Peptides against a protein of PDB entry 2Q3Z. Designs and how they scored, part 12

Target 1, 272 residues: chain A of PDB entry 2Q3Z
Amino acid sequence: YVLTQQGFIYQGSAKFIKNIPWNFGQFEDGILDICLILLDVNPKFLKNAGRDCSRRSSPVYVGRVVSGMVNCNDDQGVLLGRWDNNYGDGVSPMSWIGSVDILRRWKNHGCQRVKYGQCWVFAAVACTVLRCLGIPTRVVTNYNSAHDQNSNLLIEYFRNEFGEIQGDKSEMIWNFHCWVESWMTRPDLQPGYEGWQALDPTPQEKSEGTYCCGPVPVRAIKEGDLSTKYDAPFVFAEVNADVVDWIQQDDGSVHKSINRSLIVGLKISTKS
Target 2, 254 residues: chain A of PDB entry 2Q3Z as posed
Amino acid sequence: YVLTQQGFIYQGSAKFIKNIPWNFGQFQDGILDICLILLDVNPKFLKNAGRDCSRRSSPVYVGRVGSGMVNCNDDQGVLLGRWDNNYGDGVSPMSWIGSVDILRRWKNHGCQRVKYGQCWVFAAVACTVLRCLGIPTRVVTNYNSAHDSNLLIEYFRNSEMIWNFHCWVESWMTRPDLQPGYEGWQALDPTPQEKSEGTYCCGPVPVRAIKEGDLSTKYDAPFVFAEVNADVVDWIQKSINRSLIVGLKISTKS

## One batch from the design tools (peptide; aimed at target 1 S145 I155)

Design b1_p11_4_s1 (made by RFdiffusion4, then SolubleMPNN; from b1_p11_4, 7 letters changed)
Fold by OpenDDE base, seed 5:
Structure b1_p11_4_s1 (fold): chain B 272 residues (1-272), chain A 11 residues (1-11)
Amino acid sequence: as target 1 above (272 residues)
Amino acid sequence: EETVPVYAVPP
């Protein structure tokens, strides 16, 4: 989880699982330096360098910083996300074959955001950075991954009496979503939450004002302890949300239908 | 069979 530089990232759908080879390359020349630059341009460092540096011994702190810095939202982070299939002014997310080129491009262009990434690209870069910093990390793929925006553990669709979806489909289920899990102790929590911690660098929701997610103990998610920092409800919903269709009739009556045909969450962790 | 795109999208 620290030493492996070559691996696979799982993609596709629950019914049709695919994978791509990926070069994490955490030990390639200059990559460690780039990871350190990433830390040195994070908002917390810029605000108070001494305080930030004093906390870098904590994988919890570093993990959260990296989660925020892999995306360019709110900061001078690495990647700009794009999902509309218009990548002509950059590199298609599907074209990347490793983290090294992305990180080098970021650094060589003055820490300018790299165009473009999607979930597996964000996750892979985060994995590279965390491994480079000595934190055991693996990429995780979750099929039928829910994006809960209001922390109610539901994916809600609003429909009219004709079954037509109303409004913006903001809450959604991805065919697949990728994030990372990092191994660390959690001295900031009660005993028993050491081990794999989920971190999500894809800019989906803000956590304490910043597009970052985690670390949250995988155990807490499994056990449904949603009070556990950080961002347990969001991560829990990714792997275990109910789909609700709200059907509004002309008379204003609302009917709720729970979609039991779609199972949210099928998590696959890399074994290397 | 359903068509599965390479990139992440809603199913």
Scores: peptide ipSAE 0.091, ipTM 0.716, DockQ to the pose 0.244
OpenDDE base, seeds 1, 2, 3, 4: peptide ipSAE 0.059, 0.067, 0.045, 0.051; ipTM 0.711, 0.715, 0.692, 0.707

Design b1_p11_4_s2 (made by RFdiffusion4, then SolubleMPNN; from b1_p11_4, 7 letters changed)
Fold by OpenDDE base, seed 5:
Structure b1_p11_4_s2 (fold): chain B 272 residues (1-272), chain A 11 residues (1-11)
Amino acid sequence: as target 1 above (272 residues)
Amino acid sequence: KETFPVYAVPP
């Protein structure tokens, strides 16, 4: 997982799975230096360099920092996300073919955020950085991936009596979503949670005040241990949220729609 | 919060 520089990222939909080639390029010239710069501009380093550096031997700590720094939310991170198909002032997320160009652009422009990324771009860059730092990492694609914003493990849609969706659909289901899993021990947890840890660099929800996610043991998610740090409920919901479609009447009463059901979650991990 | 219209699955 550390040595692989060329790979594929799965995209599409659950019914129509496709992939794109991706150059992770963690061993290309200058990439390690860029990854170190990424660490050196993170908010924790800027606040207390000594403390930050003293913790860089911990994959748990570094993974969490990288998760936050791959996106530019709240910091001088690498990528600005955009999902409205208006990419004229930057590069379309669909145009990227590797992490190297993104990281080089970021560094060469004074750590200015690169426009633009979406989930697979965030995940791929995170994968490159983590691999570069010696952390075994793979990209994961989850089809019908839920985004739970209120931590109730439900994706809820509200419709009026005419079937029209109410609200802005802030809670949603991606056709696919990408994040990374990194292999590490978890000395900060009880024994048994070493192994693959989920990290999500796409800025979906804040964790302890920062747009980052994880690491959380994949085992904890599988076993439903939602008390496990970090962000277990959110990651759990991505792969196992229930979808509820409510119909609201004029009197405010609601009833659950039985017309359709949507299955959340089909996770595919890459081999490398 | 942010919305993600492009890759959302309609309910």
Scores: peptide ipSAE 0.052, ipTM 0.744, DockQ to the pose 0.137
OpenDDE base, seeds 1, 2, 3, 4: peptide ipSAE 0.050, 0.040, 0.040, 0.037; ipTM 0.763, 0.725, 0.720, 0.722; seed 1 fails the geometry check

Design b1_p11_4_s3 (made by RFdiffusion4, then SolubleMPNN; from b1_p11_4, 9 letters changed)
Fold by OpenDDE base, seed 3:
Structure b1_p11_4_s3 (fold): chain B 272 residues (1-272), chain A 11 residues (1-11)
Amino acid sequence: as target 1 above (272 residues)
Amino acid sequence: KETVPVNAVPE
């Protein structure tokens, strides 16, 4: 999880699982230095360098910083996300084959955001950075991954009497979504939550005002302990959310229906 | 059938 520089990232759909090779390249020349630059340009460092540096011995703290800095939201982070198939002014997310080129481009252009990334790109870069910093990390893929925007553990759709979705789909289910899991102790939590921690660098929701996510114990998610920091409800919803249809009739009445055709969550973890 | 590895909404 630290020594492996080449691996695979799972993609596709639950029915058609695919993977791509990825060069994490954490030991390639200059990559560690770039990771240190990433830490030195994070908002917490800029606000109080001494405090930030004093906390870098904590994988919990560093993991949270990295999850925020891999995306360019709110800061001088690495990647700009884009999903609308308009990549002409940058690099298609599909074109990347490793983290090294992305990180080098970011650094060489004065820490300017790299265009473009999607979930697996964010996750892979985060994995590289965390490994560089000595934190055992792996990329994980979750199929039918929910994006809960209001922390109610539901994906809600409004439908007319004919079953047609009304209004904008604010909440969504990805065909697949990638994030990372990092191995660390959790002295900030009650005993028993050491081990794999979920971190999500894809900018989906703000956590304490910043587009970051985690770390949250995988065990907490599995056991449904949503009180554990950080962002347990959001991560839980990614893998366990229920889909609800609000069906409005012509007379104005509304009926709540559980959509059983949409099953959220199928997580695959990697061995390296 | 082949799935494109781009993030998309199944619906």
Scores: peptide ipSAE 0.043, ipTM 0.717, DockQ to the pose 0.201
OpenDDE base, seeds 1, 2, 4, 5: peptide ipSAE 0.033, 0.028, 0.037, 0.039; ipTM 0.717, 0.717, 0.696, 0.715

Design b1_p11_4_s4 (made by RFdiffusion4, then SolubleMPNN; from b1_p11_4, 6 letters changed)
Fold by OpenDDE base, seed 2:
Structure b1_p11_4_s4 (fold): chain B 272 residues (1-272), chain A 11 residues (1-11)
Amino acid sequence: as target 1 above (272 residues)
Amino acid sequence: KETAPVYAVPP
């Protein structure tokens, strides 16, 4: 989880699982230096360098910073996400074969955001950075992954009487989603939550005002302890959300229906 | 060869 530089990332769908090879390259020349630059341009460092540096010994702190800095939302982060198939002014997310080129491009262009990333790209870059910093990390793929936007542990669809979805912006279920899990102790929590911690660098929801997610103990998610920092409800929903259809009739009445045909969550953790 | 992009699964 620290030494392996080449691995696979799982993609596709629950019924048609695919994978791609990925070069994490955490030990390639200059990559550690780039990771340190990433830390030195983070908002917390810019606000108070001494405080930020003093906290870099904490994998909890560093993990949260990296989660925020891998995406370019809110800061001089590494990657700009794009999902609309319009990648002509950059590099298609599907074209990347490793983290090294991404990080080098970011640094070489004055920490300008790299175009473009999607979930597995965000996760893979985060994995590289965390490994560089000595934090054991693996990429995780979750099939039928839910994006809960209002922290109610539900994916909600609004439908007319004919079952047609109403509204252009709704909560969604990804065919697959990737994030990372990092191994660390959690002295900031009650005993028993050491081990794998989920971190999600894909900009989906803000946490404490920044597009970041985690670290949250995998154990807490598994046991349903949603009070555990950070972002337990969001991560829990990614793997456990229920789907609800709100059906509006012509008379204005609304019927709530649980969509039992949609099953959220099938997590696969990588070994390398 | 490119992989498929990430899409939301419609209900």
Scores: peptide ipSAE 0.132, ipTM 0.746, DockQ to the pose 0.153
OpenDDE base, seeds 1, 3, 4, 5: peptide ipSAE 0.084, 0.046, 0.073, 0.035; ipTM 0.731, 0.752, 0.735, 0.755; seed 5 fails the geometry check

Design b1_p11_5 (made by RFdiffusion4)
Pose (drawn by RFdiffusion4):
Structure b1_p11_5 (pose): chain A 254 residues (1-148, 151-160, 170-248, 256-272), chain P 11 residues (1-11)
Amino acid sequence: as target 2 above (254 residues)
Amino acid sequence: SLTDFISESDS
């Protein structure tokens, strides 16, 4: 979770899982410096640099900023999302085989966002950044499935959508800032929309808080709970509707 | 049977 520089990112579907190899490259030349630069351009550093550097004692603070800076609403984030099959301005999300070239591109262009990312690209870059800084991190994929004239599927078909698959990262740490018993894996979601409140979204939120439905736990628990849960009910006339099943075959490299 | 839901990109 710290030292291994290549891994797998799972894609495809719940029935046909694809394992896409990936070069996280966290110890390649210039990557650590780029990661320290990423911290020094974060909006909290601009607001209060002395405090920002002091808070870097915390993997909660750093994980939040690190993952949060990958797809940042501010112009200094690492990647720009796109899902319209129109990637001519730059580089397709399906092309990348690693996080390194994106990080280097980002540094060389005045810390401007690199076009383009999709959920697994953001998650892959977040893994590289956090692994480089020493926070044990893994990329995770969740799969969702539809069964087909449903209004539910039409509403979605035609960025908090429910997708065929969605990726995020999990980082390992204690949570002295929370009630006891929430140490361990924390979910961090670097996909784009920081929207409700706060400098960043989403996480870190303890995986246990998600499993337990304890959605008042910081940070951004409802956003992560929504990626692995959806409750759908029909009223033809009360009935459970399985036209959409969310939270299947959640996967990570062994 | 279950089918693939909406993808972010075409396959």

Design b1_p11_5_s1 (made by RFdiffusion4, then SolubleMPNN; from b1_p11_5, 9 letters changed)
Fold by OpenDDE base, seed 1:
Structure b1_p11_5_s1 (fold): chain B 272 residues (1-272), chain A 11 residues (1-11)
Amino acid sequence: as target 1 above (272 residues)
Amino acid sequence: EEQPNLSLLDE
């Protein structure tokens, strides 16, 4: 988890699992230096360098910083996400074969955001950075992964009497989604939450005002302890959300549809 | 060759 530089990232769908080879390259020349630059341009360092540096011994703190800095939202982070298949002014997310080129481009262009990333790219770069910093980390793929925007643990779709989906479809289920899990102790929590911690660097929801997610104990998610910091409800929903189709009638009445069922969550952790 | 990350609603 720290020593492996080459691995695979799982993609595709639950029925048709695919993988791509990926060069994490955490020990390649200059990569550690780039990871340190990433820390030195984070908002917390810019606000108070001494305080930030004093906390870098905590993998909890560092993990949360990295989660936020891998995306360029709110800061000088590494990657800009894009999902509309218009990548002509950058690099297609599907063309990347490793984290090294991405990190080098970011640094060589004055920490300017790299275009473009999607979930596995964000996760892979985060994995590289965390491994560089000595934190055992693996990429995780979750098939039928939910994005809950209102923290109700539901993916809700509204339909008219004809079954046509209404609204902007802001809540969604990804065919697959990738994030990382890092091994660390949690001295900030009650005993028993040491081990794998989920971190999601894909900019989906804000946590404490920043597009970041985690770390949250995998155990807490498994046991349904949604009070556990950080971002337990969101991560829980990614793997456990229920899907509800609402039928809206002309009279304003609403009832649940029984015609559609989706199973959220099939998590695969890499063994690399 | 690899498929992008997409919503299941769009499939």
Scores: peptide ipSAE 0.043, ipTM 0.752, DockQ to the pose 0.203
OpenDDE base, seeds 2, 3, 4, 5: peptide ipSAE 0.037, 0.029, 0.031, 0.037; ipTM 0.739, 0.704, 0.712, 0.721

Design b1_p11_5_s2 (made by RFdiffusion4, then SolubleMPNN; from b1_p11_5, 9 letters changed)
Fold by OpenDDE base, seed 3:
Structure b1_p11_5_s2 (fold): chain B 272 residues (1-272), chain A 11 residues (1-11)
Amino acid sequence: as target 1 above (272 residues)
Amino acid sequence: EEQPNLSQLDE
């Protein structure tokens, strides 16, 4: 994992799985230095450099920092996300073929956010950075991936009596979503949670005030241990959320209905 | 053919 510079990222949909080649390029010239710059501009370093540096021996700590710094939300992070197909003032997320150009652009422009990324771009850059820092990491794709905004493990839609969605669709299900899994021990947790840890650098929800996610043991998600830090409920919901329709009737009553046509979660892990 | 990620409701 840490030695592979070229790989594939899975995309598309559950019915039509696709992949793209990606150059992670963690060993290309200057990339490690850029990863170190990323650490040196993170909010925790700026607040207390000594404390931040003292914690960089922890993959748990570093993983969480990288998750936050790959997106530009809240900090001088690498990528700005955009999903509205208006990319004229930057680079289309679909145009990227590797992490190296993104990281070099970020550094060369004074650590200004690079336009633009979507989930696989965020994940791929995070994968590169974590590998550079010696953390075995792989990109993961989850089809029909839920974005739970209120930590109730549900994707909720409000509908009128005709089944039409009312109001803003705040919660959503992605056709696919990418994040990373990193191999690390978890001395901060009870025994048994070493191994693959999920980290999500796509800015979806804040964790402890910052757009970051994880690390959370894949085992904890598998076993439904939602008390496990970090962000277990959110990651659990990405792969396990139920979809609920709240249907308003003519008399003002609301009917709760499970939407069985929308099935959340189909995770694929890469070999490298 | 590279596809963006989108909400299922937008597909």
Scores: peptide ipSAE 0.055, ipTM 0.763, DockQ to the pose 0.206
OpenDDE base, seeds 1, 2, 4, 5: peptide ipSAE 0.035, 0.034, 0.038, 0.034; ipTM 0.716, 0.721, 0.742, 0.730

Design b1_p11_5_s3 (made by RFdiffusion4, then SolubleMPNN; from b1_p11_5, 7 letters changed)
Fold by OpenDDE base, seed 3:
Structure b1_p11_5_s3 (fold): chain B 272 residues (1-272), chain A 11 residues (1-11)
Amino acid sequence: as target 1 above (272 residues)
Amino acid sequence: DEEDFLSLLDE
C-alpha cells in the first residue's frame, strides 16, 4: 500500500466492472518534493506555517489537507474537475495513465490547477501523495455511489405525475465513484477506530468550509456511527443512501415513494 | 465504450 507504484483502478458499472492500469509513481524523481510543495501552499500553512507544520506528524491532519489540496476548489490545489465531456482546453480525464504527469504539470505551471480530473483521477493523485508522505493508502471504487447534499442520507427526486423529474437534479448517483482509504490510528476518537479511513478528494461537498472529506473510520461507516469525524454522514450516504421519489400531483398532493430500482453502493477495495 | 470509464449520472 506504500511500496506499490503500479496498480489498477476499477471503473465502469456494477454490472460491467472495468479497470485501468495506473502508475502512482510515488517514488519517481521529484514527486516527494511536489507533495511537500502541496503541503506548503495549503491554506492552513499560508495562514500559520508553524501551526501547520507542527501538525504534519498527524496522518489525520495530513490526510484532510491532502483531500482538500488534490482538488483546486478553495485553494491552489492540483486538479479541476469536469464532467461535461468538454475537455478541449485541457486534458481529458480519460487520458491520464498515472499521477506523476499530473503532479509535474501542476508544479511546473506554478501550482496552477490541472485540467481535467474526475473521481478516479482525484483519488489516484491523492493516493500517490499520501503514499509519498508515508501513509498506507489504496484507491476504492464504489458503484452506484450517492452524492447526498443535505445530509439526510437520502437521494431525493421530485417528479410529476408522469414520473418526470422536476427542477434541477442536485442530488445524484454516480455509476461509479472513487476515493481513497488510508491506514492510520485515530487518537482523536474513542478507541477502536484505528485502521482504514476514508478520504474523498473529489469536490462534492464542503467540510468545515473546504471541499474536502474525511478521514472517517471505515469501521464507523460499517457500524453506522455517524457521529465520528470527519464527514461520516456524507461517506455513509455514498454507500448506503436510500432513493426517494416525491411524486407531485396536479392537485398539489405529494406522494413519497421509495425507489427500489436504484440501489446505492457496491464498494470494491483494492489489495494493492 | 467511453461510458465505461466516464463517471456518469446513474438515473
Scores: peptide ipSAE 0.046, ipTM 0.745, DockQ to the pose 0.162
OpenDDE base, seeds 1, 2, 4, 5: peptide ipSAE 0.035, 0.039, 0.038, 0.042; ipTM 0.697, 0.733, 0.709, 0.730

Design b1_p11_5_s4 (made by RFdiffusion4, then SolubleMPNN; from b1_p11_5, 7 letters changed)
Fold by OpenDDE base, seed 5:
Structure b1_p11_5_s4 (fold): chain B 272 residues (1-272), chain A 11 residues (1-11)
Amino acid sequence: as target 1 above (272 residues)
Amino acid sequence: EEQDNLSELDE
């Protein structure tokens, strides 16, 4: 989880799982230096360098910083996300074959955001950075991954009497979503939450005002301890949200659809 | 289609 530089990232769908090879390259020349630059341009460092540096011995702190800095939202982060198939002014997310080129481009262009990433690109870069910093990390793929935007642990769709979805999809389920899990102790929590911690660098929801997510103990998610920092409800929903289809009639009546064929969550962790 | 990350509703 620290020493491996080559691996695979799982993609596709639950029914049609595929993977791509990925060069994490955490030990390639200059990559560690770039990771240190990433830390030195984070908002917390810019606000108070001494305080930020004093906390870098904490993988909890560093993990949270990295999850925020891998995306360019709110800061001088690495990647700009894009999902609309318009990649002509950058690099298609599907074109990347490793983290090294992305990180080098970011650094070489004065820490300007790299265009473009999607979830697996964010996750892979985060994995590289965390491994560089000595934190055991793996990429995780979750199929039928929910994005809960209102923290109710539900994905709700509103449909008319013909089954047509109404309005924009305010909540959604990804065919797949990627994030990372990092191994660390949690001295900031009660005993027993050491081990794998989920971190999500894809800019989906703000946590404490910043597009970042985690770390949250995988154990807490499995046990349903949603009070555990950070962002337990959101991560829990990614893998456990219930889907509700509401049928709206012209008379204003609403009822739940009986169709529950869509199931959220099928998590696969890499073993390298 | 250059979009590997989609909503299930779009598949």
Scores: peptide ipSAE 0.032, ipTM 0.718, DockQ to the pose 0.203
OpenDDE base, seeds 1, 2, 3, 4: peptide ipSAE 0.029, 0.030, 0.030, 0.029; ipTM 0.691, 0.698, 0.708, 0.712

Design b1_p11_6 (made by RFdiffusion4)
Pose (drawn by RFdiffusion4):
Structure b1_p11_6 (pose): chain A 254 residues (1-148, 151-160, 170-248, 256-272), chain P 11 residues (1-11)
Amino acid sequence: as target 2 above (254 residues)
Amino acid sequence: SLEDMPDEMQQ
C-alpha cells in the first residue's frame, strides 16, 4: 500500500470485470517534489500557511487535502473531468497507463488542471500522491447495475450520477478526531463536485461509518454512503424496485 | 437478472 509502484484498477462491469494495470510511480524522479508543491498551493496553505504546515502532522488533514486537490473546484487542482466522449482539447481518460505523466504535465503548466480525468483517473492520481507521502492507499472500484421503460433509468440517461462503475481510494490511519473505533481504512473520493460545504470533498470517512450508516461522522459520509447504497421503492397500488442495484463487487488489488 | 448500465451512464 506504500511501496508498490504499479497495481490494478478495475473497470468494465460487475459481470465482466476488467483489470487495467497502472503505474502509480510514486517514487519516480520529481514526483515527491510535485507532491510537496501540491500541498503548498492548496487553498488552506494560502489561507494560513503556518497552520497548514503544522496540520501536516495529520494523515487525516493530508489525505483530505491530497485527494481533495486532485479534482479541485479551484483552478489549481490536478485534473479536469469530462464524460461526453469529446476529449480533443487534451488527453482521453482511457489513454493513461499511469499517474506520473499527468503529475508532470500539471507541474509544468503552472499547476493548471490537466484535461481530462474520469473517476478512475482521479483515484489513480490520488493513490500516487498519498502513497508518495507515506499514507497506505489503495484504489477501489464499485459496480452498479441496471435492469431495463424505467423512469429511474431515463432520469439518469437523459455529476452525482450513478455509473456502471465508480472508483475512489481508501487510506489507512487512526482517527483520534472521531469517536473511538474508527481507525483503519478511510474512504477518499477525488471526483469533482465539492458542493455541500467545506474546502474539499469527499472524505476521509471511515469505511466502518459507511457500513454502519453512521452518517454524521466527518468527512462527507453521505456522499460515500450514496455511492454504495440506493433505496428504490415502487408504488403501483409499496414495493422494492430492483431496476437499479448499487454497491456490487467492490474490488481492489490483492 | 441484471444488465450493464446504459451507455449514457458509462464512462

Design b1_p11_6_s1 (made by RFdiffusion4, then SolubleMPNN; from b1_p11_6, 6 letters changed)
Fold by OpenDDE base, seed 2:
Structure b1_p11_6_s1 (fold): chain B 272 residues (1-272), chain A 11 residues (1-11)
Amino acid sequence: as target 1 above (272 residues)
Amino acid sequence: EISDMPSELQL
């Protein structure tokens, strides 16, 4: 995990799994220095440098900082997300072949956000940074990945009596989504939550006012312990939300139907 | 290329 600089990222769909090669490049020249700059421009350092530096020995603290700083939401973070296929004023997310060029561009342009990223790009850059900082990390792909926006562990669709979707979809299921898992102890939790921790650097939901997610023990998600910090309900929903159709009838009555045809979550962890 | 982007599942 820490020593492998080249790997694969899984993409596509549950029915048609694809992969791309990726250069994480955590040992390439200047990359560690860029990761240190990332820490030195984070909002917590700018607010209280002494407190931030005193906490950099904690992989829990560092993981949460990196999750927030890989995206440019709320801070001088690395990547701007874009999903509308309009990439003419930047670099298409699909054109990236590694984290090194992204990190170098960010630093060389005065820590200006790099255009553009999507989930696998965010995850891959986070993986590089965490590995540079000595935290064992891997990229994870989840097929049929839910984005729960109201923290109810549901993906809700409003439909008319004919089954047609009504209004704008607030919540969605992605064909695939990527995040990272990092290995760490959790002295801030009850015993047994050491090991892999999920971190999601894609700006989806705010956690404590910042676009970041985790770390949350993979064990807590597997066991359904939603009280575990950080962001257990959100990460749980990504891999195991129920899909609900709210069907409105002509008489104004509303019927709740569980959509059993959609299975949320098929997680694949990388071996490198 | 577009086929490699995340997309919303069509329901």
Scores: peptide ipSAE 0.344, ipTM 0.844, DockQ to the pose 0.161
OpenDDE base, seeds 1, 3, 4, 5: peptide ipSAE 0.280, 0.062, 0.060, 0.267; ipTM 0.826, 0.737, 0.740, 0.839; seed 3 fails the geometry check

Design b1_p11_6_s2 (made by RFdiffusion4, then SolubleMPNN; from b1_p11_6, 6 letters changed)
Fold by OpenDDE base, seed 3:
Structure b1_p11_6_s2 (fold): chain B 272 residues (1-272), chain A 11 residues (1-11)
Amino acid sequence: as target 1 above (272 residues)
Amino acid sequence: SISDMPSSLQL
């Protein structure tokens, strides 16, 4: 988890699982220095350097900072996300083979956002940074991954009487989504939540005003303890959301139906 | 190919 520089990232779909090789490269020349720069340009450091530095001994704090700084939302973060297949003014997310080139590009261009990332790119860069900072970290893939926007643990679709989706899909299910799990103690929680913590650097939702997610104990998600900081409801929904159809009839009545054909969540964690 | 499927496919 700390020493492995090469690995695999799982992608595709639940029916067609694939992987790509990835160079995490946490021990390559200059990568540690770039990870330190990432910490030194974070909004918390810029606001109060002494307070930020005093908290860098906490993997909980550092993990949350890295989750926010791997995306360029709200800060001088590393990657700009894009999903619309329009990558001509940058690098296609599918062309990356490792974190090192991304981090070097970011630094060499004055900490300007690198174009472009998607979930596995965000996760892989976060994994590199966290490993470089001595935090045992692995990339995780979840198939049929939900994005809950309203924290109700549901993916809701509005449908007409014919079952056709009406309006813009605000909420969505990804064919796959990637995040990281980091090993740490949780002295800020009740006993028993040490171990793997989920962190998501893909800018899906704001947590405490910043596009970041976690750390949340994997145990808390497994046990359904949604009170556990940070972002337990969101991460729980990614792996366990129910899908609901709101079906409008011709008479203007609305019927709530559970969509049993869309099953959210199939998590694969790497062993290395 | 399915090997190049991005996380852009919404279900």
Scores: peptide ipSAE 0.064, ipTM 0.750, DockQ to the pose 0.196
OpenDDE base, seeds 1, 2, 4, 5: peptide ipSAE 0.045, 0.051, 0.048, 0.048; ipTM 0.750, 0.737, 0.750, 0.748; seed 1 fails the geometry check

